# Peptides against a protein of PDB entry 5VVV: the designs that were tried, part 2

Target 1, 276 residues: chain A of PDB entry 5VVV
Amino acid sequence: FLCGVVEGFYGRPWVMEQRKELFRRLQKWELNTYLYAPKDDYKHRMFWREMYSVEEAEQLMTLISAAREYEIEFIYAISPGLDITFSNPKEVSTLKRKLDQVSQFGCRSFALLFDDIDHNMCAADKEVFSSFAHAQVSITNEIYQYLGEPETFLFCPTEYCGTFCYPNVSQSPYLRTVGEKLLPGIEVLWTGPKVVSKEIPVESIEEVSKIIKRAPVIWDNIHANDYDQKRLFLGPYKGRSTELIPRLKGVLTNPNCEFEANYVAIHTLATWYKSN
Target 2, 276 residues: chain A of PDB entry 5VVV as posed
Amino acid sequence: FLCGVVEGFYGRPWVMEQRKELFRRLQKWELNTYLYAPKDDYKHRMFWREMYSVEEAEQLMTLISAAREYEIEFIYAISPGLDITFSNPKEVSTLKRKLDQVSQFGCRSFALLFDNIDHNMCAADKEVFSSFAHAQVSITNEIYQYLGEPETFLFCPTEYCGTFCYPNVSQSPYLRTVGEKLLPGIEVLWTGPKVVSKEIPVESIEEVSKIIKRAPVIWDNIHANDYDQKRLFLGPYKGRSTELIPRLKGVLTNPNCEFEANYVAIHTLATWYKSN

## One batch from the design tools (peptide; made by RFdiffusion4, then SolubleMPNN)

Design b1_p8_1_s4 (from b1_p8_1, 3 letters changed)
Fold by OpenDDE base, seed 3:
Structure b1_p8_1_s4 (fold): chain B 276 residues (1-276), chain A 8 residues (1-8)
Amino acid sequence: as target 1 above (276 residues)
Amino acid sequence: SVAEKYYS
């Protein structure tokens, strides 16, 4: 069971010292996972093709080593979906080289994120792939196999919550393709009925699990505030029955952008997880 | 923001 934090918000990323402090807190609270997915990190999303510089490489190696020191699984995410051409072998090879570089930093766990992108494929991809889901699954499976089938590999679907599913969760052709074609060793991220789910009912997890043919990892935006600069959510982790725990592969909270505001968010997640 | 577009 993956339990911890995703740094998955828009806005100013956390600094390396905040991330190291997070690892100390995660270990202290018996949480086990950090997903590196800061949306405004240039080489994560907008410039995903660009290799890390020597200085950036040293920082990432130090961060990954710190995660290992605190027994935290460091999952490196990349979000190529803004402008990748899935049918172009050069794009696939560029993604492989980027993940090879991160593997050299000592990273062993990875994520491919296709959240917050347009559903329209380019003309070249439409000639090769029967749907957007087929294109995403193809590259994700190829990358997963290329990396030697790492123990932890995550996929974030474009339809990552109930409100983004067309026509709905149980009938989504996109999620059906993901469930049927994504290799079984790849985990699927999900935010619940909404992007910011006030509640995640057990029946909603049973519904999505059926179509994706696996238990999801919850990307939990309950404490997210990047969408409203006036919001600071200091309340406890709530609206999730502990009966979800045996029905999930994990829970990763995407908390407030303000690192210092997240004590209650992360601590109450840890209490919730240990209550099962 | 991009976040406001997807979280609203």
Scores: peptide ipSAE 0.288, ipTM 0.910, DockQ to the pose 0.887
Fold by OpenDDE base, seed 5:
Structure b1_p8_1_s4 (fold): chain B 276 residues (1-276), chain A 8 residues (1-8)
Amino acid sequence: as target 1 above (276 residues)
Amino acid sequence: SVAEKYYS
């Protein structure tokens, strides 16, 4: 069971010292996972093709080493979906080289994120792939196999919540393709019925699990505040029955952008997790 | 997107 934090918000990423402090807190609270997915990290998303500099490499190596020191699984995410051409072998090779670099930093766990992108393929991809889901699954499977089938590999679908599914979760052709064609060792990220789910009913997890043919990892936006910088979400982790735990592969909270605001959010997630 | 989170 993956339980911890995803740094997955828009806005100023946490500094390396905050991330190290996070790992210490995660260990103390018996949590085990950190997903590196800061949307405004240029080399994560907008400039995903760009290799890390020597200085950035040293920082990431230090961060990955710190995660290991605190027994936290460090998952490196990349979001190529803004401008990748899935059918272009050069793009696939570029993605492979980027993930090879991160693997050289000592990273062993990875994620491909296709959240917050347009649903339209370019003309070249339409000639090769029957749908956007087929294109995403193809590259994800290829990368997963290329990396030697790492123990933890995550996929974030473009339809990552109930409200983004067309016509709905159980009938989505996109999620059906993901469920049928995504390799079984790849985990699927899900935010619940909504992007920011006030509640995640057990029945909603049973519904999505059926179509994706696996238990999801919850990307939990309950404490996310990137959409409203005037608000801090300081309340406890709630609206999730402990009956979800045996029906999930994990829960990663995407909390407030302000690192200092997240004590209650993360601590109460830990209490929730340990209550089962 | 941040906007989609606000309207969802």
Scores: peptide ipSAE 0.076, ipTM 0.853, DockQ to the pose 0.343
Fold by OpenDDE base, seed 4:
Structure b1_p8_1_s4 (fold): chain B 276 residues (1-276), chain A 8 residues (1-8)
Amino acid sequence: as target 1 above (276 residues)
Amino acid sequence: SVAEKYYS
């Protein structure tokens, strides 16, 4: 069971010292996972093709080493979906080289994120792939296999919540393709009925699990505040029955952008997790 | 916008 934090918000990423402090807190609270997915990290999303500099490499190596020191699984995410051509072997090779570099930093767990992108494929991809889901699954499977089938590999679908599913969760052709064709060792991220789910009913997890043919990892936006810079979400982790735990592969909370605001959010997630 | 997605 993956339980911890995803740094998955838009806005200023956390500094390395905050991330190290996070790892210390996660260990103390018996949580086990950190997903590196800061949207405004240039080499994560907008410039996903760009290799890390020597200085950036040193920082990431140090961060990954710190995660290991605190027994926190460090998952490196990349979001190529803004401008990748899925059918172009050069793009696939570029993604491979980027993840090879991160592997050299000592990272062993990875994620491919296709959240917050348009559903439109370019003309070249339409000639090769039957749908957007087919394109995403193809590259995800190829990368997963290329990396030697790492123990933890995550996929974030473009339809990552109930409200984004067309026509709905159980009938989504996109999620059906993901469920049928995504390799079984790849985990699927899900935010619940909504992007920010006030509640995640058990029935909603059963519904999505059926179509994706696996238990999801919750990307939990309950404490996310990147959509409203004037609000801080300081309340407890709530609206999730502990009955979800045996039905999930994990829960990763995407909390407030302000690192200092997240004590209650993360601590109460830990209490929730240990209550089962 | 990102904000619009959170309120949908």
Scores: peptide ipSAE 0.225, ipTM 0.895, DockQ to the pose 0.427
Fold by OpenDDE base, seed 1:
Structure b1_p8_1_s4 (fold): chain B 276 residues (1-276), chain A 8 residues (1-8)
Amino acid sequence: as target 1 above (276 residues)
Amino acid sequence: SVAEKYYS
């Protein structure tokens, strides 16, 4: 069971010292996972093709080593979906080289994220792939196999919550393609009925699990504030029955952008997880 | 906007 934090918000990424402090807190609270997915990290999303500099490489190596020191699984995410051409072998090769570099930093766990992108393929991709889901699954499977089938590999669908599913969760052709064609060793991220789910009913997890043919990892936006930085979400982790735990592969909270605001959010997630 | 997606 993956339990911890995803740094998955828009806005200023956390600094390396905040991330190290996070790992110390995660260990202390018996949480086990950190997903590196800061939307405004340039080489994560907007400039995903760009290799890390020597200085950035040293920082990431140090961060990954710190995660290992605190027994935290470091998952490196990349979000190529803004402008990748899935059918272009040069784009696939560029993605492979980027993940190779990160693997050399000592990273062993990875994620491909296709959240917050347009649902339309370019003309070249339409000639090769039957649907957007087929394109995403194809590259994800290829990368997963290329990396030697890492123990932890995550996929974030474009339809990552109930409200984004067309026509709905149980009948989504997109999620059906993901469920049927995504390799079984790849985990699927999900935010619940909504992007910010006030509640995640057990029945809603059973519904999505059926179509994706696996238990999801919850990307939990309950404490996310990047959509309204005038608000801080300081309340406890709530609206999730502990009956979800045996029906999930994990829970990763995407908390407030302000690192210092997240004590209650993360601590109460840990209490929730241990209460099962 | 990204913000609008959070209210969907």
Scores: peptide ipSAE 0.223, ipTM 0.896, DockQ to the pose 0.436

Design b1_p8_2_s1 (from b1_p8_2 with V1L)
Fold by OpenDDE base, seed 4:
Structure b1_p8_2_s1 (fold): chain B 276 residues (1-276), chain A 8 residues (1-8)
Amino acid sequence: as target 1 above (276 residues)
Amino acid sequence: LAKELVEK
């Protein structure tokens, strides 16, 4: 069971010292996972093709080493979906080389994120792939196999919540393609019925699990505030029955952008997790 | 979470 934090918000990423402090807190609270997915990290999303500099490499190696020191699984995410051409072998090879570099930093767990992108493929991709889901699954499977089938590999779908599913969760052709064609060792991220789910009913997890043919990892936006920088979500982790735990592969909370605001959010997630 | 994707 993956339980911890995703740094998955828009806005200023956490500094390396905050991330190290997070790992110490995660260990202390018996949480086990950190997903590196800061949307405004240039080499994560907008410039996903760009290799890390020597200085950036040193920082990431130090961060990954710190996660290991605290027995926290460090998952490196990349979001190529803004401008990748899925049918172009050069794009696939560029993505491979980027993840090879991160593997050299000592990273062993990875994620491909296709959240917050348009459903439109370019003309070249439409000639090769039957749908956007087919394109995403193809590259995800290829990367997963290329990396030697890492123990933890995550996929974030473009339809990552109930409200984004067309026509709905159980009938989504996109999620059906993901469920049928994504390799079984790849985990699927999900935010619940909504982008920010006040509640995640058990029935909603059973519905999505059926179509994706696996238990999801919850990307939990309950404490996310990147959509409203005038608000801080300081309340407890709630609206999730502990009956979800045996029906999930994990829960990763995407909390407030302000690192200092997240004590209650993360601590109460840990209490929830340990209560089952 | 794109700011635009939060259902108000």
Scores: peptide ipSAE 0.090, ipTM 0.854, DockQ to the pose 0.649
Fold by OpenDDE base, seed 3:
Structure b1_p8_2_s1 (fold): chain B 276 residues (1-276), chain A 8 residues (1-8)
Amino acid sequence: as target 1 above (276 residues)
Amino acid sequence: LAKELVEK
C-alpha cells in the first residue's frame, strides 16, 4: 500500500530542504511514499524533453539518496502530454533518455502523467492510434517495459476523476481502453468523484476499479489549494472511510502549496491509514 | 490541479 505525499500542485515547488524535512516526517509518521510531480518544475512538464544539468542532477541525486535514507519510496513523475507526438519514435526515444538519466540518479520508481491536457490528438497520432487512450497506453507500456518493469510504475489518466469521464465512469471508452490494454503491473492514479473530492464513497472506488481492472492509487486533492491561493486547507483528512484501504493500492495526498501548512493534513492521513 | 479546472 503506497501512502504519503504527491508534490503535484501548480505554483512554486518545494525547495530541497522542505522535501528532506517531508521525508523525515513521512518516516516518523510511518508513511512510505513521495511522488515528485511539481507542475511548475520546467523539466517535469513544460520542457520535459530537456535533460537535467550537472547542478540539477546533483540536487536530484541528493534528494533521491535522502528519500532512501528515510526509507521513503521516491517516485519520479514526468508530464509529457502537453506537446508529445505519441506516434513519433524520436519523442519516445527522448522520453526514454530522460528517464535513463533519472535512473542513473538512483531512482527506481516512475510515473507518467497525462492529467490536465487536451483530449485531441494531432493528425499524425490519429493516423496511428484508434484513440487518445490507445496512444497513452502504447507509450506507457513501452516505457514501463524499457525501464525493466520497475516494481512501482504509475499512470495518471486524462480522465482522472468521475466528472472527467465521458459519458460516465462505468461507460467511459477511455477508461475501458486503459483497463484492458495498460499492463497489469502499472498502477492508475485517481482523484475520486471530482478533481477535489469532498467525499470518496466506497461504491465510487468499486465502480472505477471494475473498469480499470485494478485497485487505484488515490491522488487526494482534499488539501490542495493551488486552485485558490486565498485559502489554506488546515482541516483533518476526512470524508474517506477506512473501508477504502483494502480497496486501494494507495493514497498520496496533494496538499497545500505552502509546505508549513501541511502538518495536520499529512499527520491525519497517517492516523487514518494506521486506524485499519 | 489546474486553477482553470476547479473554477469551472
Scores: peptide ipSAE 0.086, ipTM 0.846, DockQ to the pose 0.676
Fold by OpenDDE base, seed 5:
Structure b1_p8_2_s1 (fold): chain B 276 residues (1-276), chain A 8 residues (1-8)
Amino acid sequence: as target 1 above (276 residues)
Amino acid sequence: LAKELVEK
């Protein structure tokens, strides 16, 4: 069971010292996972093709080493979906080289994120792939196999919540393709019925699990505030029955952008997790 | 997740 934090918000990423402090807290609270997915990290999303500099490499190696020191699984995410051409072998090779670099930093766990992108394929991809889901699954499976089938590999679908599913979760052709064709060792991220789910009913997890043919990892936006910088979400982790735990592969909370605001959010997630 | 990217 993956339980911890995703740094998955838009806005100023946390500094390396905040991330190290997070790992200390995660260990202390018996949480085990950190997903590196800061949307405004240039080399994560907008410039995903760009290799890390020597200085950035040293920082990431230090961060990955710190995660290991605190027994936290460090998952490196990349979001190529803004401008990748899935059918272009050069793009696939560029993605492979980027993940090879991160593997050299000592990273062993990875994620491919296709959240917050347009559903349209370019003309070249339409000639090769039957749908957007087929294109995403193809590259994800290829990368997963290329990396030697790492123990933890995550996929974030473009339809990552109930409100994004057309016509709905159980009938989505996109999620059906993901469920049927995504390799079984790849985990699927999900935010619940909504992007920010006030509640995540057990029945909603049973519905999505059926179509994706696996238990999801919850990307939990309950404490996310990047959509409203005038608000801080200081309340407890709630609206999730502990009956979800045996029906999930994990829960990663995407909390407030302000690192200092997240004590209650993360501590109460840990209490929730240990209460089962 | 910035809502502005979700509602456009």
Scores: peptide ipSAE 0.084, ipTM 0.847, DockQ to the pose 0.510
Fold by OpenDDE base, seed 2:
Structure b1_p8_2_s1 (fold): chain B 276 residues (1-276), chain A 8 residues (1-8)
Amino acid sequence: as target 1 above (276 residues)
Amino acid sequence: LAKELVEK
């Protein structure tokens, strides 16, 4: 069971010292996972093709080593979906080389994120792939196999919550393709009924699990504030029955952008997880 | 952006 934090917000990423402090807290609270997915980290999303510099590599190696020291699984995410051409072998090779570099930093767990992108393929991809889901699954499976089938590999769908599913969760051709074609060793991220879900009912997890043919990892935006940085979400982790735990592969909370605001959010997630 | 559209 993956339980911890996704740094998955828009806005200023956390500094390395905040991330190290996070790992100390995660360990102390018996949480086990950190997903590196900061939307405004240049080489994560907008410039995903760009290799890390020597200095950036040293920082990431130090961060990954710190996660290991605190027994926290460091999952490196990349979000190539803004401008990747899925049918272009050079793009696939570029993605492989980027993840090879991160693997050299000692990273063993990875994620491909296709959240917050346009649902349309380019003309070249439309000639090769039957749908956007087929394109995403193709590259995700290829990367997963290329990396030697790492123990933890995550996929974030473009339809990552109930409100983004067309026509709905249970009938989504996109999620059906993901469920049928994504390799079984790849985990699927899910956010619940909405982008910010006040509640995640058990029935909603059963519905998505059926179509994706696996238990999801929750990307939980309950404490996310990147959409309104004038607000801090200081309340407890709530609106999730502990009956979800046996139906999930994990829960990763995407909390407030302000690192210092997240004590209650993360601590109460840990309490929730241990109450099972 | 996607979050802002869903919460308005």
Scores: peptide ipSAE 0.082, ipTM 0.852, DockQ to the pose 0.480

Design b1_p8_2_s2 (from b1_p8_2, 3 letters changed)
Fold by OpenDDE base, seed 4:
Structure b1_p8_2_s2 (fold): chain B 276 residues (1-276), chain A 8 residues (1-8)
Amino acid sequence: as target 1 above (276 residues)
Amino acid sequence: LAAELVAK
């Protein structure tokens, strides 16, 4: 069971010292996972093709080493979906080289994120792939196999919540393709019925699990505030029955952008997880 | 999306 934090918000990324402090807190609270997915990290999303500099590499190596010191699984995410051409072998090779570099930093767990992108393929991809889901699954499977089938590999679908599913969760052709074609060792991220789910009912997890043919990892936006910088979400982790735990592969909370605001959010997630 | 986020 993956339990911890995803740094998955828009806005200023956490500094390396905040991330190290996070790992210390995660270990102390018996949480085990950190997903590196800061949307405004240039080489994560907008410039995903660009290799890390020597200085950036040293920082990431230090961060990954710190995660290991605190027994926290460091998952490196990349979000190529803004401008990748899925059918172009050069794009696939560029993504491989980027993840090879991160593998050299000592990273062993990875994620491909296709959240917050348009559902449209370019003309070249439409000639090769039957759907957007087929394109995403193809590259994800290829990368997963290329990396030697790492123990933890995550996929974030474009339809990552109930309200993004067309026509709905159980009938989505996109999620059906993901469930049928995504390799079984790849985990699927999900935010619940909504992007920001007040509640995640057990029945809603049973519904999505059926179509994706696996238990999801919850990307939990219950404390996310990147959509409203005037608000801080200081309340406890709530609206998730502990009956979800045996039905999930994990829960990663995507909390407030302000690192200092997240003590209650993360601590109460840990209490929830231990109450099972 | 915006309406769902505001409903929180």
Scores: peptide ipSAE 0.062, ipTM 0.831, DockQ to the pose 0.215
Fold by OpenDDE base, seed 1:
Structure b1_p8_2_s2 (fold): chain B 276 residues (1-276), chain A 8 residues (1-8)
Amino acid sequence: as target 1 above (276 residues)
Amino acid sequence: LAAELVAK
């Protein structure tokens, strides 16, 4: 069971010292996972093709080493979906080389994210792939196999919540393709019925699990505040039955942008997880 | 999360 934090918000990423402090807190609270997915990290999303500099490499190596020191699984995410051409072997090879660089930093767990992108393929991809889901699954499976089938590999779908599913969760052709074609060792990220789910009912997890043919990892936006800079979410982790735990592969909370605001959010997630 | 994404 993956339990911890995803740094998955828009806005200023956390500094390396905040991330190291997070790992110390995660260990202390018996949480086990950190997903590196900061949307405004240039080499994560907008400039995903760009290799890390020597200085950036040293920082990431130090961060990954710190995660290991605290027994936290460091998952490196990349979001190529803004402008990748899935059918172009050069794009696939560029993504491989980027993930090879991160693997050299000592990273062993990875995520490929297709959230917050347009649901349209370019003309070249339409000639090769039957659908956007087929294109995404093809590259995800290829990357997963290329990396030697890492113990933890995550996929974030473009339809990552109930409200994004067309026509709905159980009938989505996109999620059906993901469930049928995504390799079984790849985990699927899900935010619940909504992007920010006030509640995640057990029945909603059973519905999505059926179509994706696996238990999801919850990307939990309950404490996310990047959509409203005037608000801080300081309340406890709630609206998730502990009956979800045996029906999930994990829960990763995407908390407030302000690192210091997240004590209650993360601590109460840990209490929830240990209460099962 | 863009405010537009949360409103959907």
Scores: peptide ipSAE 0.074, ipTM 0.846, DockQ to the pose 0.840
Fold by OpenDDE base, seed 5:
Structure b1_p8_2_s2 (fold): chain B 276 residues (1-276), chain A 8 residues (1-8)
Amino acid sequence: as target 1 above (276 residues)
Amino acid sequence: LAAELVAK
């Protein structure tokens, strides 16, 4: 069971010292996972093709080493979906080289994120792939196999919540393709019925699990505040029955952008997790 | 995150 934090918000990423402090807190609270997915890290999303500099490499190596010191699984995410051409072998090779670099930093767990992108393929990809889901699954499977089938590999679908599913979760051709074609060792991220789910009913997890043919990892936006700069979510982790735990592969909370605001959010997630 | 959250 993956339980911890995703740094998955838009806005200023946490500094390296905050991330190290996070790992110390995660260990103390018996949480085990950190997903590195800051949307405004240029080399994560907008400039995903760009290799890390020597200085950035040293920072990431230090961060990955710190995660290991605190027994936290460090998952490196990349979001190529803004401008990748899935059918272009040069793009696939570029993605491979980027993840090879991160593997050299000592990273062993990875994520491919296709959240917050247009649902349209370019003309070249339409000639090769039957659908956007087929294109995403093809590259994800290829990368997963290329990396030697790492123990933890995550996929974030473009339809990552109930409200984004067309016509709905159980009938989505996109999620059906993901469930049928995504290799079984790849985990699927999900935010619940909504992007920010006030509640995540057990029945909603059973529904999505059926179509994706696996238990999801919850990307939990309950404490996310990147969408409303006037709000801090200081309340406890709630609206999730502990009956979800045996039906999930994990829960990663995407909390407030302000690192200092997240004590209650993360601590109460840990209490929830240990109460099962 | 930004797109659906404007609807609250």
Scores: peptide ipSAE 0.070, ipTM 0.840, DockQ to the pose 0.453
Fold by OpenDDE base, seed 3:
Structure b1_p8_2_s2 (fold): chain B 276 residues (1-276), chain A 8 residues (1-8)
Amino acid sequence: as target 1 above (276 residues)
Amino acid sequence: LAAELVAK
């Protein structure tokens, strides 16, 4: 069971010292996972093709080593979906080389994120792939296999919540293709019925699990505040029955952008997880 | 979080 934090917000990324402090807190609270997915990290999303500099490499190596020191699984995410051409072998090779570099930093767990992108393929991809889901699954499976089938590999779908599913969760052709074609060793991220789910009913997890043919990892936006910079979410982790735990592969909270605001969010997630 | 939520 993956339980911890995703740094998955828009806005100023956490500094390396905050991330190290996070790992210490995660270990202390018996949480086990950190997903590196800061949306405004240029080489994560907008410039995903760009290799890390020597200085950036040293920082990431140090961060990954710190995660290992605290027994936290460091998952490196990349979000190529803004401008990748899935059918272009050069794009696939560029993504491979980027993840090879991160593998050299000692990273062993990875994520491909296709959240917050247009649900449209370019003309070249339409000639090769039957659907957007087929394109995403193809590259995801290829990368997963290329990396030697890492123990933890995550996929974030474009339809990552109930409200983004067309026509709905159980009938989504996109999620059906993901469920049928995504290799079984790849985990699927899900935010619940909504982007920010006030509640995640057990029945909603049973519904999505059926179509994706696996238990999801919850990307939990309950404490996310990047959508409203005037608000801080300081309340407890709630609206999730502990009956979800045996039905999930994990829960990763995407908390407030302000690192210092997240004590209650992360601590109460840990309490929730240990209450099962 | 959806970029459309951040842009509002």
Scores: peptide ipSAE 0.064, ipTM 0.827, DockQ to the pose 0.316

